# Ledger of designs, part 83: peptides against a protein of PDB entry 3ESW

Target 1, 322 residues: chain A of PDB entry 3ESW
Amino acid sequence: NNIDFDSIAKMLLIKYKDFILSKFKKAAPVENIRFQNLVHTNQFAQGVLGQSQHLCTVYDNPSWHSIVLETLDLDLIYKNVDKEFAKDGHAEGENIYTDYLVKELLRYFKQDFFKWCNKPDCNHCGQNTSENMTPLGSQGPNGEESKFNCGTVEIYKCNRCGNITRFPRYNDPIKLLETRKGRCGEWCNLFTLILKSFGLDVRYVWNREDHVWCEYFSNFLNRWVHVDSCEQSFDQPYIYSINWNKKMSYCIAFGKDGVVDVSKRYILQNELPRDQIKEEDLKFLCQFITKRLRYSLNDDEIYQLACRDEQEQIELIRGKTQ

## One batch from the design tools (peptide; made by RFdiffusion4, then SolubleMPNN)

Design b2_p16_3_s1
Fold by OpenDDE base, seed 5:
Structure b2_p16_3_s1 (fold): chain B 322 residues (1-322), chain A 16 residues (1-16)
Amino acid sequence: as target 1 above (322 residues)
Amino acid sequence: NENDMLAKKLLEKLEK
């Protein structure tokens, strides 16, 4: 009996697809109860949920994408991308072009567009006066600052002229296109929007230990790639644990199609206690939120994303970025 | 401006 291995393989693929699709059906009543209990009883779970409600959807704004593309020097960006892409002789195909684009956007953003703001310049004394600024603390936004999703304003006094300078911590990324300055939060916020404006699959990564960065899904590499706009870093997930010797407990990625614990990609040494939630409950939470984010997707989209999820989980288990 | 034309072309690609 010639076992038709091709027929068996096709049948197995169909059954596998059906199995995957079955996981993304509407949550059972018991899962909803578990979810509700978890977010009401665990503060970390509530925080992850709250962040997902914002970060998973806020960047999917076509009007913002238009404003971004109108604001950036697209001629310069594409000129540089084309130049670097031409050096590779097109050997790796068209998919590598997007990696070159992300690398140029990192360069452009850090070198030409945005500035790190440890302390603001004095509004009275002008540029390059941040060294003269003394922090006085933080306060709530005024009426104008409140228009741009500002929760906190840092207050500084100039040692030279005695005037007060306000540094509002804007969460409106469109306002950041004007101000063009901030710390890791402002950098990651605006850079996430920039990447989304080019039609890229992007996640916002939150680290519990006061840092944030992006991940981009490379079609060339066929995986999620670490992207840090502050560091002009592409595919260097080790920089925090190894180069900075940073101690970390949790890294959670937030995207339009899912929430994923990516701690294993970034926490390579000096792991802090993961005591904020049970590992099983965190896994359940991320899966449950991901399932909800995919409720409107068709079967083919669900299947494609599930294949990506499985590949990522294998990578995270192996501790090897392919 | 050239940026507006490029932005428009990019948007047309993203909307398809």
Scores: peptide ipSAE 0.000, ipTM 0.278, DockQ to the pose 0.013
Fold by OpenDDE base, seed 1:
Structure b2_p16_3_s1 (fold): chain B 322 residues (1-322), chain A 16 residues (1-16)
Amino acid sequence: as target 1 above (322 residues)
Amino acid sequence: NENDMLAKKLLEKLEK
C-alpha cells in the first residue's frame, strides 16, 4: 500500500485549517453568558474590556495618519534610515528596512520631537523654570481643555512669580502633536499613532503597575518586538524586570486584530500576585475579544493571524525571544 | 517556512 504521504499531508492541512477557523466562529450562547457574567462580576475584566473598546480601534484613523505624516520631518527621518541601512551592507531583504525605520522613529521622537514633563515650565517665567513649580493638586478640564479628551488637569504654582500653570493630561493624540510633552501615557499614545501612520502592525501594551509601551510586528524578525518610546528602546523586553527591578503582575497588549496577555515576555522576575482574575478567565476574555475584532475578516486572514498567534504563544511559553 | 512549522505542529499533535 503506497501511502500517498502528499495526499495525507494535504488532507491534514485542510482539516487543521478548518479546525482553526471553527474556533473563530460566532460565540456560542454559553460563551456569551460566560463573557457577560465575567465583565459584570470582575473589575479587572471590565477594565480590559473598556481599554479594548478604545485602544484596539482608535489608532485606525486615516485622517490622523495624514496629520501625523504632515507634521513629522519625513526628510530627516528617511535620510537617517537610509544612512544606517547603507552602513550595515546587508544583502538582507526589504523587511529589515522597517526595523531601521522604527529605530529612527524612536530616536527622532525622543531626541527631536517630544519632551518628558515631570513638572511644566511656568507659563509666565518661560523655559527651564519647572524647578520653581509646586503642585497644588488636580482638577477637571475647563471648556477649552475638554475639547481634546482631557480627563484631568494638574495645577502648579510658580514659587518665583506666584502665577498658576495648568498641565492638562490630554488623551487626544492630535493635540499631543501640538503640545509635544507628557509622561509615559502621552508618549505611548502619540508614538503608537506615529507607528500606525507608517502602516506598521502595532500594539499598545498596558502594564498594571503604571507603565505603558508598544509592540511592533517585525517582518524581518517574524515576531512581536518590544518598543518603548520613553526609553528609546527596541527589542529589550527585559529592561523593566531586570534593569529596573520592577515588580509587575500583568502586561496586556491591545491591537486591531486582538488582545493578548504578554506578561510572560516582560515579567522575568519579581512577579507580583496575579490575583485580579483567574488565569482561565483572563485567557477566555482575551480570546473572546480577539474573536469579536476578527468577525469581519475572511477565512485566509483569520488563518494567517491564528498561525501568528500560535507562534507567539510558543515563544511566550519557551521564555525565549528567538 | 509557514508550511514547515504547520507540518511540525501537526506531527507534534499526532504524536500526542
Scores: peptide ipSAE 0.000, ipTM 0.317, DockQ to the pose 0.196
Fold by OpenDDE base, seed 4:
Structure b2_p16_3_s1 (fold): chain B 322 residues (1-322), chain A 16 residues (1-16)
Amino acid sequence: as target 1 above (322 residues)
Amino acid sequence: NENDMLAKKLLEKLEK
């Protein structure tokens, strides 16, 4: 009996696809109850949900993408990408070109476009006066600042002239295209939008220990790649745990197609207690939110994303960046 | 080969 291995393989693939798709069907009443109870009883879960409601969708704005592309020096960017791409002897049309683009965007953003702001310059004394600024604390936004999704405003007094300078912490990335300054939050926020504006698959990574960065899905590497605009870093997930010796507990990635605990990618040593939520509940939460984000997708899209998820989970378990 | 890894995992899941 010639076992038609090809027929069996096809049948197994169909059954597997059906099985995967069954997981993404409308949530059962019991899952909804579990989800509701979790987000109402666990503050960390509520925080993850709240972040997902914003971060998973906010960057998928075509109007914002247009504004970004109109604001960036695209001629300079592509000139530099093409130069480095050609230097390494790659042919046109290779998926690796996008990795070169992301690397140049990191360079351009840090070197040419955006500025780190420890302290603002004095509004009255002018440029290069940040050394004269003393922090007085933080307050809520005024009526103008509130238009740009400002959660807090840092207040500084100039030691030279005595005047007050406001440093609003804008969460509107379009406003950040104007201000072109901030800390890790502003950097990551705008850089996430920039990457999205080039049509890239991007996630926003939140670390509980007050840092944020991006992940980009490299079609060349066939995986999520660490991207930190503040550090001009590409594929260096170890920089926090190893180079900074940073202690961390949670890293959560937020993208249009899902929410993923990526802690294992970044927390290589000095792990802090993961006591904010039960591991099973966090896994359930991320899966539940991910399932909701995919409700409008077709079966083929769901299946492809589920395959990516499985590959990522293997990577995260093995602790090997491929 | 991505297909071989998928096939192995499918087999491992069917054996459970």
Scores: peptide ipSAE 0.000, ipTM 0.329, DockQ to the pose 0.270; fails the geometry check
Fold by OpenDDE base, seed 3:
Parts: sequence; C-alpha cells; structure tokens
Structure b2_p16_3_s1 (fold): chain B 322 residues (1-322), chain A 16 residues (1-16)
Amino acid sequence: as target 1 above (322 residues)
Amino acid sequence: NENDMLAKKLLEKLEK
C-alpha cells in the first residue's frame, strides 16, 4: 500500500485549516462566561484586558502615522538604511531591507531624536541642569497637561534657582514627538507608533516588573524580533534576564492581531513566581482576546495569522530562535 | 478510511 504522503499531507492541511478556522468563530456562550468570570475575579486578567483595549488598537491611527512621518527626518533615515544595506551587499529584496530600517530607526531614535529623562532640566536655568534637580513628588496634571493624556506629573525643584519644574508623564505619543523626552514608558510608546507608521507589524511588550519594549515581525527572519528603543537593541531578548540580571514574572505582548504571553522569550533566568493567574487561565485569556481582535478578518487572514502564532508557540517552547 | 482516522486522531491531539 503506497501511502500517498502528499495526498495525506494535503488532506491534513485542509482539515487543519478548517479546524483552525473553527476556533476563531464567535465564542461559545461557555467561553464568554469563563472570560467574564475571569476578568471579574482576577485582577491580573482585568489588567491584561484593560491594557489590550488600549494597546492593541491605539497605534492603528493613520492620522498619527502621517504626523510621525512628517516629523521624522525620513531623508536621513533612508539615506542611512540605503548606505548600510548597500555596504552589506544584500540583493535579497525588500524583506531584509525592513530589518535595516528598524535598526536605523533604533539608532535615529536614540541618538538623534529622543532623550532619556531621569530628571528634567530646570526650566529656568536651561539645558544640562538636571543634576541640580531634586524630586518633590508627583501630582495630578493641570488643565494644559490633561489635554495630552497625562496621568501623573513629577515635580522637581532646582537647587540653584529654587524654581519648580514639572515633568508630565504624557501618554499621548503625538505630544511625545514634541517633548522628545521620557523614560521607558514614553520611549516605548512613541517608538511603537514610529514602527507602526512604517507599516510594520508591531507589538507592545509589557513586563510586570516595570519595563516595556517592542517586538516587530520580521518577514526576513519570519519571526517576532525583540526591539528595545531605550537600549538601541535589535534581537537581543536576553538583555534583561542575562545582562541586567533582571528578575521577571510576566511579559505580555499586545498587538492589533493578538495578545500573547511572550515571557519564555525574555525570562531566561531569575524567574519570579507566576502566581497572579493560573497558567491555563492566562492562556485562555490571551487566546480569547486574540480571537476577538480577529473577528473582522477573513478566513485567509485568520489562517495566516494562526500559522504565524503556531510558529511562535513552537519557538517559545523550544527556547531556540530559528 | 485510514486517512480519515489519522486526521481525526491528529485533530483530537490538537484539541488537547
């Protein structure tokens, strides 16, 4: 009996496609009940849901993309990308070019565009006066600061002139194009928007232990790639666990097409207890939110994304970047 | 057919 392996493989692929598509149909009543109970009873689940409602959609704004592209020095960026691309002698087409673009955007953002703000400069004394600044605490935004989705304002006193300087923690990424300063939150927020503005598939990664970064999907590497704008880091998911010796419990990626627990990519050592939610419930939560985000997609889009998700899950289980 | 049973078994494994 010559087993036609090709025929079997084709049939299995068809059945697998149908099976995958069946999972992305509208949630059954039992799944909705489970979801509602989970987000009402588990604070971590509620937090993930709340973040997904913002982070999965906020960056898909064509008007913001236009503002970003008008604000960046695109001529410089593409000149540098073209230079590095040509230097490495790649003839391999548009896919690898995108990796060069992301690397240049990391360089440009850190070196030319945005500033780390541990303490603000004194508004009265001018530039390079942050050393003279003493924190007084935090307060709510004023009427002007509130226009730019500001949750908190850090207050500093200048030891030299005695004047107060406000450092609003803006969540409006368009305001960050003007202010061009912040910490990991502001860096990641604006850089996520920047990457999205170039038409890239991007996720915002939230770490429970007070850090945030990006992932973008490299069509060349055919996987999600770690991107940290603060560190000018490309494809170095180990930097937190190994280089920083950071202890971490959860890393959750938020994108337009899904929410994914990416902890296994970044938590390589010094794992903190994962006691905020049951693993099965977290898996269910991420899948349920992902399913909802894909409700408007056609069968081919759903299938392509599901194939990508499967490859990512295999990668995360194996702990090997292919 | 044997192929349908194999596909069912694979699907059952994928559902678990």
Scores: peptide ipSAE 0.000, ipTM 0.295, DockQ to the pose 0.214

Design b2_p16_4_s1 (from b2_p16_4, 10 letters changed)
Fold by OpenDDE base, seed 3:
Structure b2_p16_4_s1 (fold): chain B 322 residues (1-322), chain A 16 residues (1-16)
Amino acid sequence: as target 1 above (322 residues)
Amino acid sequence: DLLKLRELIEELQKLS
């Protein structure tokens, strides 16, 4: 009796779909109580919720996407993507084009568009004067800086001319299109918006140990891919733990369709204690927020995303990128 | 149990 494995798999998928759809229904009163209690009693949970309220939706702004696309040298970008795709892409199919696009955006952003700012140049002495800058500390934004979602301004004094230069830490990514400088926060913020502006599925990854990066969902690779604009890095999740020997405890990914603990992708060694929240509570929190983000989606969308989620969880457990 | 179910589904699909 040839076991019709395909028929069995289809039957199991139907049952699985029904079960998944049941999970994504409106939260039961008990789940709401658990969520409220967790957020009110655990500071880490409150932080994750607060970040999700911003990071999961802020980049889904069509007006911002238009401004980004108008600001970037799209002719150069697509010329380079087309050139690389013409070499190798035809053998791999059309889905690989997006991977070439993301790789070019990484190149373009780091090499042609944005600048790392450890210290600002002196506003009086001009370019390449950052070596003469002494930090005086940080202060609140002035009236002009406050227009661009600025929480902190770093203050520097020029050792040459004695003038003060302000380095506002803008959180408005549209302002960053103008300033074109920053550290990991500004880089990741603007680069997340850039990737979103090309219609990509993108997540903002927050690391508790003071770093941030992106993930995008590659249709070619059929998985979430590590993307770090600061490092011009594509699919190198190991760079932090192995290359930098960075110690880390939590990496949380924030996207429009969910919040996911992606720590297992990036924390390969030198794991710090995960003592900020119980693992079960963190899992519940991420699932609960994800469920809320999907309340408006139809059954097919919920099912497709849930299949993607389960595949990612399998990947994270097995440590095998297939 | 859900991860196991998904894994089993994928394994069954590979066998056919």
Scores: peptide ipSAE 0.025, ipTM 0.654, DockQ to the pose 0.714
Fold by OpenDDE base, seed 1:
Structure b2_p16_4_s1 (fold): chain B 322 residues (1-322), chain A 16 residues (1-16)
Amino acid sequence: as target 1 above (322 residues)
Amino acid sequence: DLLKLRELIEELQKLS
């Protein structure tokens, strides 16, 4: 009996696709109840939901993308990308060009565009005066600062002239194109928008232990790639656990197409207790939010994303970058 | 289980 392997493969593929698509149908009443109970009873779950409502969609703004592209020195960026691509990129095909672009954007952002601000310079004394600044605490925004999604303003006194300098912690990334300074929050916020403005697939990664970074989906590497604008780092997920010896419990990635627990990619040692939520409940929460984000997608888009999700889960379980 | 099924489908497609 000549087993028609092609016919069997086609039949299995159809059944597999149908099964995958069935998981992305409208949530059953029992799943909605579980979700509502979880977010109302678990503070960590409520926090993840709140972050997803902002981070998954805020960067998908065409007007912001235009403003970013008009603000950056695109001639310099593409000149540098073309130069690096001409050395080694031709042998690897066109998909590697985007990796060179992201690497140049990391360089450009850190070296030419944005500044780290531990303490602000004195508004009266001018540049390189941050050493003379004493923190007085934090307060709410004034009327002008409130226009740019500012929740907190750090207050500093100059030890030299006695004047007060305000450091507003802006959450509006368009305002950050003007101010061009901040800490990990401002860096990651604006850099996420920059990457999105080039049409890239990007996720915002939140770490519970007070750090944030990006992931970029590389078509060349066919996987999510660690990207940290503060560190000018590309594909170095080990830097936190190994190089910094940082202790961590949770890393959650937020993108337009889903929310994913990526802790296994970054927490290689020094794992802190994961006691904020049950592992099954966190998995359910991320899947439930992801399902909602995909409700408007067609069957082919859902299937393609589900295949990508599966490949990522294999990577995360095996601990091997394929 | 789904991963195994996908791997099996890919293997079957190669035999064809």
Scores: peptide ipSAE 0.028, ipTM 0.669, DockQ to the pose 0.697
Fold by OpenDDE base, seed 5:
Formats: C-alpha cells, sequence, structure tokens
Structure b2_p16_4_s1 (fold): chain B 322 residues (1-322), chain A 16 residues (1-16)
C-alpha cells in the first residue's frame, strides 16, 4: 500500500492553515478581560504594552525612510556590498545580498557615521575634550530640546573652561542623523530606522538589564538574526551572556508584526530570576499584542507570519541559535 | 502540539 505522503501532507497543511487563521481572529471577550486585568495589575506587562505602542509602529514612517536614504552615503554602502557579494554571494543565491547589506550597514554606521558618547565634548573647548567633562546630573529638556522627543538631558561641566555642556538624550531618530552620537539607546534607535529604510524586517530588542539591540529577518538564513550596531555584531547572540558575562532576565523583541520573548536566544548563562510576571501571562501578553498588530493583514499574510513564528519557536526550543 | 504537527508536515514533504 503506497502511502500517499503528499496527499497526507496536503490535508494536514489545509487543517494547519485553518487552525492558524482561527487563532488570529478577533479576541474573545474573555481574552480582552484577561489582557486588561494583566496590564492594569502587572507593571512589567504595562511596560511591555507601552513599549509595543511605540516600538512596533514608530519606524514604519516613509518620510523618515526617505530622509535616512538621502543622508547616508548610499554609493559607498552599495559599492562595498557589491564588492563582498561578488566574492562568494553569487554561489549562495540572491538572498545573501541582504546579509551583506546589513553587515556593511553595521560597518558603515560604527566606523563612518555614528559615535559612542560616554561624555560629550565641551561645547566651548571643541572636539576631543570629553575627558575634561564632569557629570552634574540630569534634568528635563528645554524648549528647543523638547522638539526632538527628548525626555532627559545629561548635564556636564568642563573642568578646563568651567562651561556647562548639555547632552540631550534624543529619542527622535531624525535628530540623531544630525547629532550622530549617543549610547546604546541612540545607536539602536537610529540603526533600527536605518535597517527599516532599506525595507528590511527588523525588531527592536529590549533587555531589562539596560541594553538594546536589533534583530533582522534574514531571507538567506531563514531566521531572525542578532544585530548589534554598538558592537558591529551580526549573528552573535552569545556576546552578552558569554563574552560580557552579563546577567539577564528578559529580552523582548518588538516589531511591526509582533512582540516576542526572545530571552532564550540571548540568556545562555547567568539567568536572573524571571519574577516580574508569570511565564504564562507573558506568553499570553506577547501573543495578544501580536494578534492586535496583525488585525489588518489578510489570511495569506497571517499564515506566512505564523509559519515564521512557529519556526522561530522551534529554533528557540532546540537551542539552534548557538 | 503545533510544533509537532509542523515537524510532521515537513517530514512528510521530504518523503514525497
Amino acid sequence: as target 1 above (322 residues)
Amino acid sequence: DLLKLRELIEELQKLS
């Protein structure tokens, strides 16, 4: 009896598709109640929701994408990508070109475009004077700084000239195209926008223990890939737990199509207690927000994204990110 | 269970 495995697979795929689509229907009243209760009673859940409302949508701005592309040296970027692609990329297929692009953007951003700012240079003394700067604390933005989504301004005094220098922590990524300096927050914010401006699928990863990075969906690798602009790192999720020996509790990825707990990808050792929320409630929260983000998508889009979600979950369970 | 179903589908597709 020749088992028609193809026929069985087709039948299972139909049933699977129907099942997946059923999960993305409008939330039941009981789910809405659970969600509302969770975000009103759990501070961590409220924080995740608040971040999702910003990070999942803010980078999907065509006007910003145009400004980014006009600001970057695209000729240099594509020249370097083409050069690397010409070596080995043709043998691996066209999808690998995007991986080369992301790697070049990491290089370009760190080496040519953006600067790390522990302390600002003195506005009076000029460049390379950060060593003379003493922190005085932080304050709210002034009228000019507030125009660029600034929540905090770090204040520094120059030990040489005695003048005050303000380091506004801008959250407007367009302002960061001008200032071209910051810490992990500014780096990740602008770099996320840069990747989005090239039409890439990108997530912003928030770590509870004061770090942030990106994930890029590689069509070549067919998975989410760790991307850290500060470290010029591509596909090195282990750098925090292993290289830095960082202790971590939560890593949450925020994208236009979903919110995902990606802690298993990055927390390989030195795990801190996950005591901010019940695991079942966090899973529910991420799924609920993801469902809302997909309400306007058609059945085929929902199905394709759900297939990617399942592949990622398999990867995270199997520990294949190592 | 869904992960198992996905794996099974992938295995069946390889046998076809």
Scores: peptide ipSAE 0.027, ipTM 0.666, DockQ to the pose 0.750
Fold by OpenDDE base, seed 4:
Structure b2_p16_4_s1 (fold): chain B 322 residues (1-322), chain A 16 residues (1-16)
Amino acid sequence: as target 1 above (322 residues)
Amino acid sequence: DLLKLRELIEELQKLS
């Protein structure tokens, strides 16, 4: 009696799909109570929820995508991508083209488009005068700055001319297309939108220890890939822990389809105490938010995303991105 | 457990 392994595999796959889909059904009343209690009693959980309400959806704006694509030098970008792809990409198939695109976007963004702003240049003295700037502190936005989702304005005095220069910390990425300067927050914010504007699956990664970066899902590598616009870094998750010797406790990825604790990808040494929330509660929180983000998806989409989640969890456990 | 099940399904598909 030849065991029809194909029939058995198909039957098991159906049962597996049903099981996966059952996990993404509407939350039980007990889960809702647990969630509400957690976000009301734990400040870290409240922070993660607050970030998810913004970061998971803000970049899914077609109007913003159009503005980005109209602002970038697409001819230059695609010329460079095509040039690099022609060297090595043909052997690997069409899926690798997106990796070349992301690498070029990293180059273009850092070298041609955006500027790092540790201190602003003096508005009076002009370019390359940041060395003469003394911080006076921070204040709230004025009426004009408030139009562009500005929470804080850093104030600097020029040691040469004595004039005051304002450095608004804008959170509106469309305003950042104009200003073209900032720190890790502005860089990551605008670069996340740029990647989204090319139709890529992108996550915003928040690190508790004052850094932020991106991940994008590479169809070629079939995994989430570390992307840091500040560093022009592609697939180098180790740079923080190893190269910078940075101490870190939490790295949380925020995307349209989920919230994921990606700390294991980036915290390779010098781990700080993870004392802000119980590990079980953080896992529950991320799963609960992810479940909510997927409520409108069909069964096939839910299943595909669940398969990606499982592969990512395996990767994070096995440390294969090292 | 789910990972093992998926791996098992994939292995079964290779045997067919």
Scores: peptide ipSAE 0.024, ipTM 0.638, DockQ to the pose 0.756

